# Peptides against a protein of PDB entry 7UQJ: the designs that were tried, part 174

Target 1, 160 residues: chain A of PDB entry 7UQJ
Amino acid sequence: PELYQNFNITPPRGVLFHGPPGTGKTLMARALAASCSSDERKITFFMRKGADILSKWVGEAERQLRLLFEEAKKHQPSIIFFDEIDGLAPVRSSKQEQIHASIVSTLLALMDGMDNRGQVIVIGATNRPDAVDPALRRPGRFDREFYFPLPDVKARFKIL

## One batch from the design tools (peptide; made by RFdiffusion4, then SolubleMPNN)

Design b2_p19_3_s2 (from b2_p19_3, 8 letters changed)
Fold by OpenDDE base, seed 5:
Formats: C-alpha cells, sequence, structure tokens
Structure b2_p19_3_s2 (fold): chain B 160 residues (1-160), chain C 160 residues (1-160), chain D 160 residues (1-160), chain A 19 residues (1-19)
C-alpha cells in the first residue's frame, strides 16, 4: 500500500524507467526506495544490472533471478531494481536466442508469480525501452513506464 | 607513506570499495586520487573496468593487466582503480572457469608481486564483494574494505 | 553550423571523449547536447553504450547501428553518443575478431556515409582511446579528441 | 561492462561505521 502510494501508481508488478543514460533513472530508483523507507518500515532495495546477470552468471542467471525474487519476497517490503534491463531481456536475436530466451522466460515467470499482495516492486531501467522484450512490457509485468527526459541546461550545470 | 596517510589506512596493497551501484565508489576513488595529488606530487590514476578487460581483451586480458601494473609502477605514486572488479575476477563458476582462472591468477600474481614499498594502490570497486574471488580478499591483496552506503534521501535530492 | 559552433570544433563527423571514468564524459556529452538545443532548435540526443550493443545485439548489432544512424539523420540536428565506445569497437583481438570486425566495419561505413552536410555529430566516450580500433580514429570519423582530466580536488568536492 | 550488482540495502542506509 504505502510503497505504491509513494510511487503514486496503482500497484504495479513492474515499473519501467526509460530515458537517456544518466538521466537519473538509477538515482531516482534509489531515491524512491529511500523515500519509501521510514525508521519503522525499512524497504529492502535489491539491485542487479541486466548485462551483468547475462555475462557473469552464464548458466546460473535463471537461478540468480529466482534467488533474487525469493530474497526480495523474504524481505518485504522490497524493491528489485534492474539497471540496464535491456541487457537482461533484450529483444530476441537469432544467435543468442537460447540463453536470452531462458533468462527472459525465467524473469517472466518470476514477475507473473509475484502475488499482487506482495510488497515487492520491480523497477527496470533502460535507455531503450524498445530493446526490452515486449513480453516484459505486458500488463502484470512492466506495465507502468516513466520517461526520464534529459535535464535542461540549467539542471545540468548544477550537477557539474 | 603520504598516499596511505591520505587514505587514512595502514598501507594496503588493495582496497575494496563495495556498496550499491551509484553510491559514489567510482567518484570517491577519483576524489581520493585527486586529494592525494599535490602540485608537487602528481598521482597517476589508472582506471579499468573489470568486465571490459574480460570482454574486450579475450586472450590478452592477462597481458593488459601486466601492462597496467607495469605502467602504474613506472608512474609512481599511482592508483589502479578497477571498476566492477567482480567482472574481472568473479567467483569461479564452472562454465567460464578457465578464462576467469587465468585472469584471476594473473591479478593475484600482480598484487602479490607489488612490493609493499611501492607507491601503487589498487582500488577495486564492486557492488557485490561476495562475487569477487575470495583469493583477492586475502591479506596482501584487497585486505581493506570500505562500504559505500546508499546516500540518504536528503543527500540524493541534492544530486538530482 | 550552430551545433559545431557550440562544440567549438570544425565540423567533425566524430568526437572522441577520452579520460578516466566519471571524469564527466557522459555528463559533458549531455550538457553539450542540451546547450546546443534551443526552444526553436531541439537537438535529438541518441545514446548507446558500446558494450551493450556488442552484448545485447549479437547478430543484430550492425542493424541496430544502421537504425540508430538513420533515426539520427531523420531527427537532425542530432547527436549520437556512444558511451564506452571501446566496448563497441575494440582493437581487433584474435578470438572475437569476426563479431568485432563486422560491428567495426559497419560503424566505419556509417561514419563514412554521413554526409558532412548532415547535422549529425557522433560522440564516442572511452576511458582508453588506445583500445578503440585505430580505423575509427582516422580523419572523417573520430578525428577530434578531447581529454577529460581528473578534476582537481576542489572541482570534485563540488560534484560530491 | 557486464558486472552483476547484487546488493541488498535496507533503508535507511546503515550509518557508515565510524572510521
Amino acid sequence: as target 1 above (160 residues)
Amino acid sequence: as target 1 above (160 residues)
Amino acid sequence: as target 1 above (160 residues)
Amino acid sequence: SMSDYIYKVEFPPPVPPPP
């Protein structure tokens, strides 16, 4: 409830943050996670990078995803943040299809298996939403999308 | 001496920065490198990304590591920063073991071969210290660890 | 014209930003893109990460590059920013040569095929310019290079 | 680079251990 109120979203299973790199998607995901945490209600924030799961855990990526979702469920309320989620679940390309298909299939199953009563939110960040497997963008998965525009010049000079 | 005093650490061969992504590990490593640099004593800062060495230099990663350490030694005082070091030297996984084992073995040998009298500090950054090969976390290697917590909400709103 | 004036560079096809990680290459590329945008003249900023194109689009990387350049051309004036371009077009290494060679060959052809009259600028960012395929650093490609030094201590404390 | 970030953070972040 409160987690969803803080996101001002009807309880999504997944939120897709998309926009140019360093538009603050990762920073916003963390800021939201912290803003949703009180002294009384610690939110557990999990972070994975999509390309990392694919490359580091060759043949164990599916297991690592399962473990991540289990741990997130154990530590509710929780947020799972996938940075560069398009690296985890790219649009099916012919040559790496089997490895990608298994990881995507696992992520789909895990998102579908999240009980809507669970206080687990999944945030995916990407610089290219069209490179994310369309199956992940369906209702009950990453069904909310937030666009992160490039900050204006004035906002950027404050970050420099 | 001065380099170690500036880090307020007993002379480590290696320092492991660990914590969530974008907690400023890379930024801190660079800030420390500059804080240790005076007009009289320029510290040479070397940066490599672990997964880049693994992916870009397939079959030359060991040579690139050797060259990096040689160059760092030539340009003392120096810092070698490995961003995402868990990408360079992951815990031995069964399928990619041989490539990882050679790179890890080379990095271990290079860290062990650093004369403690040398003014070369190695900083490894990771978001998951437990994914770094335990052999790298032994005394005389990455034997100091610094945790980078997520900034609080107030600190984050200043970065946005 | 104005885009090139804002970069204070003779119209390059490509600009290579090189220097240590988080010296602000990505931030500067975005700041420049915004500074070149007026209310009357929106510059479209495209961003790709080199390692992402290589890893996510195995067998379609060439097509994704073509589509990116076509889209950038359609949305002129535009900037294509390749973050970690050394991940896209590494120096030819013996084992991954064929995949890299095709992507590099495609990027070369796309940069050569950019009409100098087009208002498309390509910015490549790397932490290691010597790891970028030398063919990309030739005239008419990434023929301008900007070094991003580590900010001094005073500059860094303003970014923290 | 393909580095996996598995980090569990409980918010508020733990106070850094005193130096």
Scores: peptide ipSAE 0.010, ipTM 0.228, DockQ to the pose 0.067; fails the geometry check
Fold by OpenDDE base, seed 3:
Structure b2_p19_3_s2 (fold): chain B 160 residues (1-160), chain C 160 residues (1-160), chain D 160 residues (1-160), chain A 19 residues (1-19)
Amino acid sequence: as target 1 above (160 residues)
Amino acid sequence: as target 1 above (160 residues)
Amino acid sequence: as target 1 above (160 residues)
Amino acid sequence: SMSDYIYKVEFPPPVPPPP
């Protein structure tokens, strides 16, 4: 909330966390949710995995996204975290099935439909920022991107 | 930057990150500093551990706090992160030594003396918010609190 | 336990998280603990701060380490996280007091005494990997190292 | 390019405590 006002930055509708696996993207998203919650103002944290939305909600993924955004709006202030968002919103130029195109379109519409006064922040995490539909990366969507660098190769090998 | 504008929250002079140990408070504070840094505008991140200031700087803790805030002011925009701030600024009502009271008083004065236009954000992290002097939690000080819950077991799986 | 089997990696007895302060070492350790915990299989997370073990348990630090490892073994699967392990196990070649040498020796013995089938993972975090006793970094101890780089400044601005 | 959105989060080392 307050950090953005200090920097005269228009609050993003979405933030893209990108970087190699295990770089702390999901951790950061949770920490953000926690960091925005006070005793007086709890932030509701919604987390979904992109691939899980596609696989578990085949034919209903759009509805589930709508419901997610509605619930997030109902429980403002909220963070919606999409882990592996490249699974949810792959690049349209890839020979992706029509189903993905509709889901991406729904997500775009939901992000576009958020009032800038809405206290819903969307965080997408991906290991493949180039696999995320460029439309999601436009202003008013995931217009902020965060690279989570590989911890030095030695570091990654020790986590994994 | 942008998160706070969305929430119509006046930028705190200080933010209290609280929650169980290793819930990502320090990581979040760092991520905050990095998130506020652009190529054009690097945020200087100062980190101090509360107990270390007390133990290493006995009799000079007040001076060290002043120097820290001066350096932060000199290197604006900056984040001062106090890890384990309950160690630095324990509750005054505890039978705490006069030394703690002076350090807390200095920290209060330094936080109060920050111009609202100052590009210095103070983040305190604690595992024990109730062990932090209530005076630090007043408006214009650590007036925003962020609970870092234990990531729910499911939530940790999504982080790592 | 299962995380390492999945990667065809012999489970380390210990993992050293190293990197600048607030790079998420502690958060990562907790996230690992949670990521390895299912609803069916909760991982017990033990956290100790290296300097606190030395300061709080003067003369009993060895016993406390033994008890910690026993408790971790009793509550398998478990993670023992030593934050600031350079405070617990500083380099022996430094003019370190005999007390530190005994604590380090105990920690070494405890790590060596862990059966490879034991579902106890030890994570050490340090800002100064070179300040950690090299004996701890040998195979069968903290034989895996993870560098937590400083998140790029740009990445922080996009989170906050 | 999606790479353009990868802010290499080079976390600057914490400024050492002022001397």
Scores: peptide ipSAE 0.000, ipTM 0.280, DockQ to the pose 0.122; fails the geometry check
Fold by OpenDDE base, seed 1:
Structure b2_p19_3_s2 (fold): chain B 160 residues (1-160), chain C 160 residues (1-160), chain D 160 residues (1-160), chain A 19 residues (1-19)
Amino acid sequence: as target 1 above (160 residues)
Amino acid sequence: as target 1 above (160 residues)
Amino acid sequence: as target 1 above (160 residues)
Amino acid sequence: SMSDYIYKVEFPPPVPPPP
């Protein structure tokens, strides 16, 4: 309750931050963790990259996701931040599609099981919301979506 | 009252975010919208660019601004975010100055009329606060200004 | 109480924002100031750079720090933001080490004395958390740390 | 459409309080 009250929200099971790179999605996720943490109640911030789930956790991605959610539950209140969650999206390979389907299915099950997980918030960040499996974007999962626009590229070129 | 309480502010009629490009002004405006939105009380975020007001709304800019403020009122609580509001600033053309004066005058009138607009917050973002008409920066309009500094350019060069 | 309630936190005496340059640490600090300021209750934002404390305040750095904290107390509620606080870290000179030790000691004493400072929040930002004196990172000082990751450099190159 | 610029921003994250 308190973490969600500190967010001034009823608990989203998951929040999708989407928008072009450099729009501060990760910054914002960390900033949220900060906003909800007190000296008495430190928020534990877990960060994983979608591409790392596929590349570093090859063959153990599901287990590592389960462990991550267990660790987040152990360290409540906590935020799990998945950066580049669209990096779970298969690059057109049938083998990657099967791996993706399994990993996404695990993440879905983990998010659905969050009602019993206390004060854990999941934040997904992506540059390609359309590449994020729609099943992740349903109620009880990443049921809230926040667009992070680029500051205009022309504006960046005037800074360089 | 509640939106303003959720902002932990008495209602600014307008807030000016100013600072170099890529300093996350838009990100912050969206982040504010989120901090005040709950599952029960979603904040509607409207975004317009200053340059689009001049270029896309040629001849109808005033009407489109009025419609925007009406739509924001209809979808309370809401945030109207004007990105690159300095893009309303005339590029040294007398014809653009007249158009600018009319558009700015409309925006001023719309902001002055906000007392009756309930839970609507206006955020302007600019890279050039000195190019923003001082009339917009008066009490009851963009009467609060927030500077967004560049992360040190030297620090950016160490990342590249 | 209110500023800290507005932050939805029990008062951290200090908050360390750390992460690579361009991760919006300063942006976030200013955004915090904005989110907590109302028309009735404007948050005063004080900004100083760590390098400026050493270079501009040569011989008076301690006095200027004391004055800064007094000014922040006078303008409550307030945020003191130390940008590049690792810039207080000595550049390998024994003379700079002594000056650093004195300045850091003053900052420590000033932070420890904050219990009587009402609604003043201190935010330190650094790109090198390991270069920040561990004494600053203890409870009652910068006892909360927030990492600001770079948006992936590859993602920046896709925006350029 | 004007709707294309209407984002139902359900939870853009709050500006973090200082940790």
Scores: peptide ipSAE 0.008, ipTM 0.243, DockQ to the pose 0.086; fails the geometry check

Design b2_p19_3_s2 (from b2_p19_3, 8 letters changed)
Fold by OpenDDE base, seed 4:
Structure b2_p19_3_s2 (fold): chain B 160 residues (1-160), chain C 160 residues (1-160), chain D 160 residues (1-160), chain A 19 residues (1-19)
Amino acid sequence: as target 1 above (160 residues)
Amino acid sequence: as target 1 above (160 residues)
Amino acid sequence: as target 1 above (160 residues)
Amino acid sequence: SMSDYIYKVEFPPPVPPPP
């Protein structure tokens, strides 16, 4: 929030962190949250796993997403971090289409409903950006993407 | 590599990384794997999520664990990283006792069956060390534990 | 431990972890410390922030460094982790030259005074390797360096 | 060599959003 104000940059509504497992996406999200928090202005960090929302809240996933965004809005400035967002909004696979489509639609609506003035940033992390519904990767949603490479094992191999 | 030579320390068969979500446990495991690999001697890094093994391989989880350990043994020196190991071997909860008990027993046997001369290190990561079966935390298994605190946000503010 | 035995590599007296803030340098140092500890042989992990040593111990920083190295030597095997080592040993900036030069000289002497047989490893972490006195980066001191990238800052700048 | 112990981790740039 304040970071973006200071840079005269319209904060992205959503940021996609993508890259192989264990590249520090979650750590980076926490680090960003931490770097954006001041002593005067703590940023509230909400963390959810995409698969956990889908599995634990079968039939309530939409409601839980709404509640999460409402809670994040109440606790502004805030960051919502979805770890493994591909588990929440997978690319439309045929056999579970309705549940996934509904959850995706809800997440899209919640992201679209975030006013540009909202001090809520959504960070999605995935190991498979191509497994995230392309609709989530459009402008006004996860419209900024960061690739997290494997720490170039080759460079450490030259160190070792 | 060099650190361990100088300390004349028998490597743990298993290391438990525990701490709040997004404290970089997975990143650390990868970084350790990378730091242990040389140009001449690449360490093979196997990564699995505990919940994925349990959910994707219902009834085959034991076989998949055996195959994983055999593959790790074939590709020595190797690291097996279990992300979210509490999802693979949760503390014995009554209602799913048989499946969890069997998977835990298999993992215990596989860890116990690692000869002290084996160049296979097992790293388990969890956000909830108390949700990992205490039998896995015994000597000869995950007998070393590392707490990953939340990066002290205050410390970063003095850096900024 | 065993990983390092297998690589026949002489342990560095000092390892420099460098890279942007929140790339997991401190986390890595803790995990290394932890991976080196056994049930029989616990490694003592000393952590200090460079700026804290400079700011809290104005006029005593040299003495505090000596005490730290003596304590680390008493508790061998041990790791001394300097977080933000550029705050302890900044490149000579004109206005505070004498204090910084003296602290750097003391740290150099302490690192040089570590016998190759000493079970004390020094890890320095910095966000600015170029802000660390080059004398600390010489062989026998911080003679091994690990870069921890920001998750691509270019990505952040497009996010930002 | 000291160069053998320098690990440069490069993080990749943001992928532009799909059109």
Scores: peptide ipSAE 0.000, ipTM 0.291, DockQ to the pose 0.049; fails the geometry check

Design b2_p19_3_s3 (from b2_p19_3, 9 letters changed)
Fold by OpenDDE base, seed 1:
Structure b2_p19_3_s3 (fold): chain B 160 residues (1-160), chain C 160 residues (1-160), chain D 160 residues (1-160), chain A 19 residues (1-19)
Amino acid sequence: as target 1 above (160 residues)
Amino acid sequence: as target 1 above (160 residues)
Amino acid sequence: as target 1 above (160 residues)
Amino acid sequence: SMSDYIHKVEFPPPVPPPP
């Protein structure tokens, strides 16, 4: 949070955490939420898993996304964390086209509709950034990307 | 990083990450650093372990701290991460008084000397926030604190 | 290995980490591996994702598991971490019976074949312990279970 | 204690190489 202020960087609406499994992406998102919560200023943390939104809410996924963003707006300052966002918004070229395209379109519209003055941040986590629809990785959406490398191959070679 | 901007919170000079070991404090600090680095704006990440600064640099610890802060200032935007900061800055009432008091005093002065416009953030991580000198936890220093809870104490007691 | 030595606890052959996404299961497994690695005693850390073993190695998954366990034995002391183990060993009653049954059977045999003197620990992580084949959760396999709760609903309500 | 072991986990994700 403080880093972007110190850097005079306009807070992006969306941040993509990517890297191999167990590099702490979800832990990072949670600790960021905790790290911005004070007694005076609590930050509401919403966590959803991409695959769970698709599987639990077949036909309701768009409505659930809309409700999530409205709830985040009501409870601002807030973070929406999508774990395994590649499970929610797979690349459109995958042969399971229609339902995914509509969910992606809804997520795009919700991210585009966030006022720059809104105290809502969206964090997406993935192990496969290339499996995320490129439309989500554009400016005003997930326009900041953070690679969570494995502990250095050398540290892994020291663990090896 | 972005969360503090969205929240109109003046970036603290220092952030204290505290909580039991393995709660991802160090991982969080690094991912914050990565998370504020862009192609246009790289953030320099300095990591030091509190005990290592004391043990490796007996008599030079103050100079090494000064050099670290100067290097961070030269490479701003930057993060200084002190892992196990309780090893660097123990509570003054602990009978190992003099050397620790001087190092703590140097760190206090360095944190106080950071211009609020400086793009240097200090992150301290500890498993024992009560073992950190309270002088470091005052406004303009480590004035933001983030608790990294264990996975429930019950889970730790089942791991025990 | 060293974790269990220091506790005078006979190392279980398998440990199941379970709990909601982003509770730090994978981070904990890695942290355990690094924490048990010393300059004198390096621990080799093998990480595999359950779904990746199935998807990448269709027809070779059993051989890949055998190779993984042999490699872990060669590089002992070692940890084998299965992330999303529910993706590797779903409950047998799921209509995709045969291929999963053989992979599960191979994993069972490999875990049963680990000598108690072997410095190989298996860690499985899942968000759905009930989706893991109960045969894996028996004594001599994943016989130790650790629940990683979400940050307490109260901490989430303080984050709320 | 398990706490003593978790203390040594320098999980540094790789420091991005200094610029």
Scores: peptide ipSAE 0.000, ipTM 0.207, DockQ to the pose 0.065; fails the geometry check
Fold by OpenDDE base, seed 3:
Structure b2_p19_3_s3 (fold): chain B 160 residues (1-160), chain C 160 residues (1-160), chain D 160 residues (1-160), chain A 19 residues (1-19)
Amino acid sequence: as target 1 above (160 residues)
Amino acid sequence: as target 1 above (160 residues)
Amino acid sequence: as target 1 above (160 residues)
Amino acid sequence: SMSDYIHKVEFPPPVPPPP
C-alpha cells in the first residue's frame, strides 16, 4: 500500500496478477489482504472466480458485481479479488461475447466509479493476460500488472 | 501499495509482515517489490534474514546494516526485506541481549534517519510479532503491521 | 495426498521446492496443503526447519524425525514440510557431518518406509538444492524438484 | 480458514526455548 505513495504512482484501482497457474497469484492476493489488516484495521476480503461470474450469475452478473462493489465499499478497507479474471473473457460464442461485453463494461464502470479515496482495491488474477480485455488493463482499472513467473518447476505442478 | 494512499495513512518507513511461518510474507514482499516496479522504474530488492544478521554479522552487524541502508538509498526506489526479523530478538543470554540492543538501536536509527522522501521501504517479516522489539513497532519504524493469517481456505485454492 | 492421485502421477514420497529465498516455497507448500483439504478431508500440516532439526534436536534428531513421521501417519492425510532442508546439511565441522549423516539416513529410511498408500507427503524447501544430500533427491524420496525462480521482479534483487 | 482444514501441528511442540 505505502509502496505506491513512495513511488509517486497513482494508486491503480485494479491490480492484475498474471502468470502461469499455481504461481501463487491467489495466495498473494490473500496475503495482501491479510498484510493490509492490522489489529486496529481489519480488511474485508472478497473473492470471486471469473468463470463463476459468467456461469453462476447468468443474467444477474452485472447486479452481483454492483452488489459486490457496494458491499466492498460498505466494508472498506476491502479487497475484491477476481480469480481467473480471464474467465470473464467468454468462450468463442457470439452470445457469450455480448454477455461478457456487458459484464466487463459493468466492471469497468465500477472500477471507474471508485473514488480515488475509496479504500477498495481490486485484484484480478489470470493465467492469460492476453485473454483479459484490454479495456480492463487501462489506467484507472487494472493498470498494474504483476507477473508471477513459473517457478522454474522442472516439475510442472500442473496444478490442473 | 495503493491501499495506504487510499487509507490516508502516512506511509510507514517500515512494514511488519507477521503471521504463521509460510503464510507468504517473503513472497508478498517480493511481489510488492515486483508490483511497484515498472518498465521505467525498477525497484531494487534487498533481503536479509534476522538470524543471519545476528550470527553471520557478529561484531559487524551495525556496519552491515548501515551499508545495507546506504546501498538501498543508492539504488532507490528500493525495498529492504528482513525475513525472520524476530530473529534479531536474541536468545535469552544477557550478552546476546546487549548485542541485540545495539543492532536494534542501529536499525531504529537507520529507519528514523530515512528521509520521508526516500524511496526506501523496509519490510520486516516475523512469525512472532511479540518477539519483535516494541521499539521497532513504533511510528516511523515498523508502524504498519500486516497479519498473514493462514490462508483461510474457504477459498479452495484450487490452484488448478 | 489426493493431488497426486488426481494427477495420475505416482505420488512422490517427497517434493523438493528449491529456488531463491522468498520465492514462495513455504507458501506453496501451505497452499498445496490447503488445496488438498476439503470440508470433509482435513489435512494435517507439519512444519519443521532444517536448522532446528540439527540444533534443537541434537542427540534426539533421529527420534524426533521418527515421532514426526509417526504423528504424520497417525493424522493422515498429512504434509510434512521441511523448510530450509539444506540446513540439515551441516556447517563445516566433521562432527556435524557424522551427526548429519545419521539424521539424513534416518530421514531417508522414514521416506523409504512410507507406504505408497500412505497419505503423507513430504515437502522439502531449500535455497540451495546442491546443498541437499543427493541421497534425498533420489527416486522414492525428494524425487520431484520444483524450482521457484525469483518472481520476474524487474526489481533487481541485490541480495548483497 | 486454512486453519480449519490444515491443522498446523507443530510436532514436536516447539521445544520451549531452553530456559
Scores: peptide ipSAE 0.000, ipTM 0.285, DockQ to the pose 0.122; fails the geometry check
Fold by OpenDDE base, seed 4:
Structure b2_p19_3_s3 (fold): chain B 160 residues (1-160), chain C 160 residues (1-160), chain D 160 residues (1-160), chain A 19 residues (1-19)
Amino acid sequence: as target 1 above (160 residues)
Amino acid sequence: as target 1 above (160 residues)
Amino acid sequence: as target 1 above (160 residues)
Amino acid sequence: SMSDYIHKVEFPPPVPPPP
């Protein structure tokens, strides 16, 4: 948003948060959202779960994505947070249902259609960055990635 | 808090921040706290140091923990930040003073007693996650963990 | 700022954010800045790029650093964020231009001259922590460091 | 007093100074 314009930084259109389950990607995304809001400029935080967009909106998922981005633009400055984005935009495979290919294509188009002057930031969270379509991880989309590491695996093995 | 309710996420009862000294766990916890507050909903941030609860409140540490959680609930939405939580809840050993065992048991009970609808988040910070009682790191307690890595050890060795 | 005084924490004079490009160091710094502000106490966020201070202010870079710290003190509580701080304060070498040595010395003096009661936090971001002058990474300067890890290198290699 | 350790953190984002 203007926060990035005022700082002469090309705002990342999207930030990918990735790391194992329980590393707090969702908590960090919320923290970032609330932290970017001002008294004068409340940031609107939109949250969707990738798998929920697919399962709850079968046949309307593309429309729901469009509405989400429109509502985010209407309530700018805003953050769209996709939890489990690998569930929304899995890696393209020859066995991928036509629905998944269409939804991914719609999300790509919506991210590409974001004005660089727009006050909308997209945050995707995943436990499986390799399961996210590489097209989403290109410049102008999720072009910034934060890794949330596990506690040292040796520490967890002593707790199990 | 409601932030998590509004997002259909089971709020983590606790988040463990761990990593070497100086990796900014305290700064991140403050950033998360401030970032979760809105103009309309000021988040109350409570900070305690684990060793200070033990040393300053000998014989009343359990009561001070109860009062801390009650005050956090009264001022919800709120964050309780325990810096150096390994000093409050060290790993149970046969040589552990009865005081430490009682304090850990009280903290466990307070975390378990948090309503899932409660607007209280607990953040623990430690330099030694392995020195934190494993019982605190179970689901429904500090069930999310963020690692704050050192700068590459090779970089520090060139600075010493 | 007072946030750290009220918490009985010696405020880090500086926090170094380091990690590979695109790991969101700048985004986190902004999130921290916004998150530390209150409705009653707006935190002023200053951003400068290290290379831009060198290239745009040739012969006045020391003066521009002084003005930046003065303005940050005037607008306290404040955060000074240096993006690409390795471009401002590269590791001292026998081939280092006199200008770079003077700028680094000025930044060191400004960080050392920050009152522990001051409400100014300095955040430096770099992709190359080893390229930052070790003198900046000493206690009382950038004495706290956050690593922003890459996505697992195996994940990136499947995307390239 | 517990009050000494209670900080209400309210959110406004930092207004960046005008370039």
Scores: peptide ipSAE 0.005, ipTM 0.187, DockQ to the pose 0.104; fails the geometry check

Design b2_p19_3_s3 (from b2_p19_3, 9 letters changed)
Fold by OpenDDE base, seed 5:
Structure b2_p19_3_s3 (fold): chain B 160 residues (1-160), chain C 160 residues (1-160), chain D 160 residues (1-160), chain A 19 residues (1-19)
Amino acid sequence: as target 1 above (160 residues)
Amino acid sequence: as target 1 above (160 residues)
Amino acid sequence: as target 1 above (160 residues)
Amino acid sequence: SMSDYIHKVEFPPPVPPPP
């Protein structure tokens, strides 16, 4: 309830944060996770990087995704944040298609299975929304998109 | 001495920074490096990314690790920071085992050889401490762990 | 004119930002892009990550680079920012040589072809300037280098 | 705002959502 209100999402929807790198997508996802967490209701925040799932879990990426979603369900209310999700589910390119297709297929099935996953929100962050497999951007998956514009120069000079 | 006091570590221990991505692990490692550096005692800060060592130095990763530790010794007091160290030394997964095993074996030997390396601190950062080879988490290696919690919302809105 | 003055570069030169990770290279590249942009002269900012071009566009990376440079020309004045450019154009390592060599060759040709590209600046960011193919660091390509030192501790504690 | 001065050019251009 509150989690979905804070994201202004209807369950079981995923949220895609997109915009240039260092626009604060990752930082915002964490800020939202902490704002949704109270002393009474701790939100478990899971984070994975898309490129890391592919490169580090070669041949186990599907299993690791399943485990991640099971852990998120076990620790609900929870947020699964995929940083650089376009590294996990690139638009099908011909030569890496088979490994990516299996991982994408698993992620699709896990997103579609979220109806039975309780209070789990999935946030994907990308610098390239068009490089995310269109199947992930369909209703019931990453069907809400938030654009992160480049911060103002005045805002940046406070961060530098 | 001062370097180890500032890190609150006993030589020759490595420090594992773990926690969600962008919790400031990399930024803290650098802040610590700079806090330990004075006009009289400049600390040399070496940074490598685990995934970059594997992907960019295919077949030379072991040599590059040796060179890194030699350079760090030459420029002591120094800090070697491995960002995303789980990309360098993943838990032995069956299919990528051989290349990873050789790199991990080299890193283990270099960590164990630190007794004779003088004032060199190794900091590893990961989002996934459980994905770091357990052999690296043993005493005399990355035997101190610091958890980086998600920053509070109030702290984050000052960075956004 | 103004764009090149603001970068203190002579066209058609590329700029290499190098220094430790999170020294603000990406943030500075964007701050410079915004400072070069006025109400009368909007600058288009393109961003790619080197590792993403290799991993996500396997077999199309050359085409994507060409399209990027064409789009940048179409939307001039523009900046192409390659974050982690050492992931795009690693020093030729023996085993990954063929795919990397073709991408590097394409990037070299696109950099050399910038004379006819109008007001397009290319900024590369790396944590490892020595891991960038030396051919990219030649005159007419990334022939200006800016070092990003570790921020002072006092500066860092304002960012933490 | 930098958003005011930097044109959002989605590159690659947005693949139109599949109908």
Scores: peptide ipSAE 0.000, ipTM 0.168, DockQ to the pose 0.070; fails the geometry check

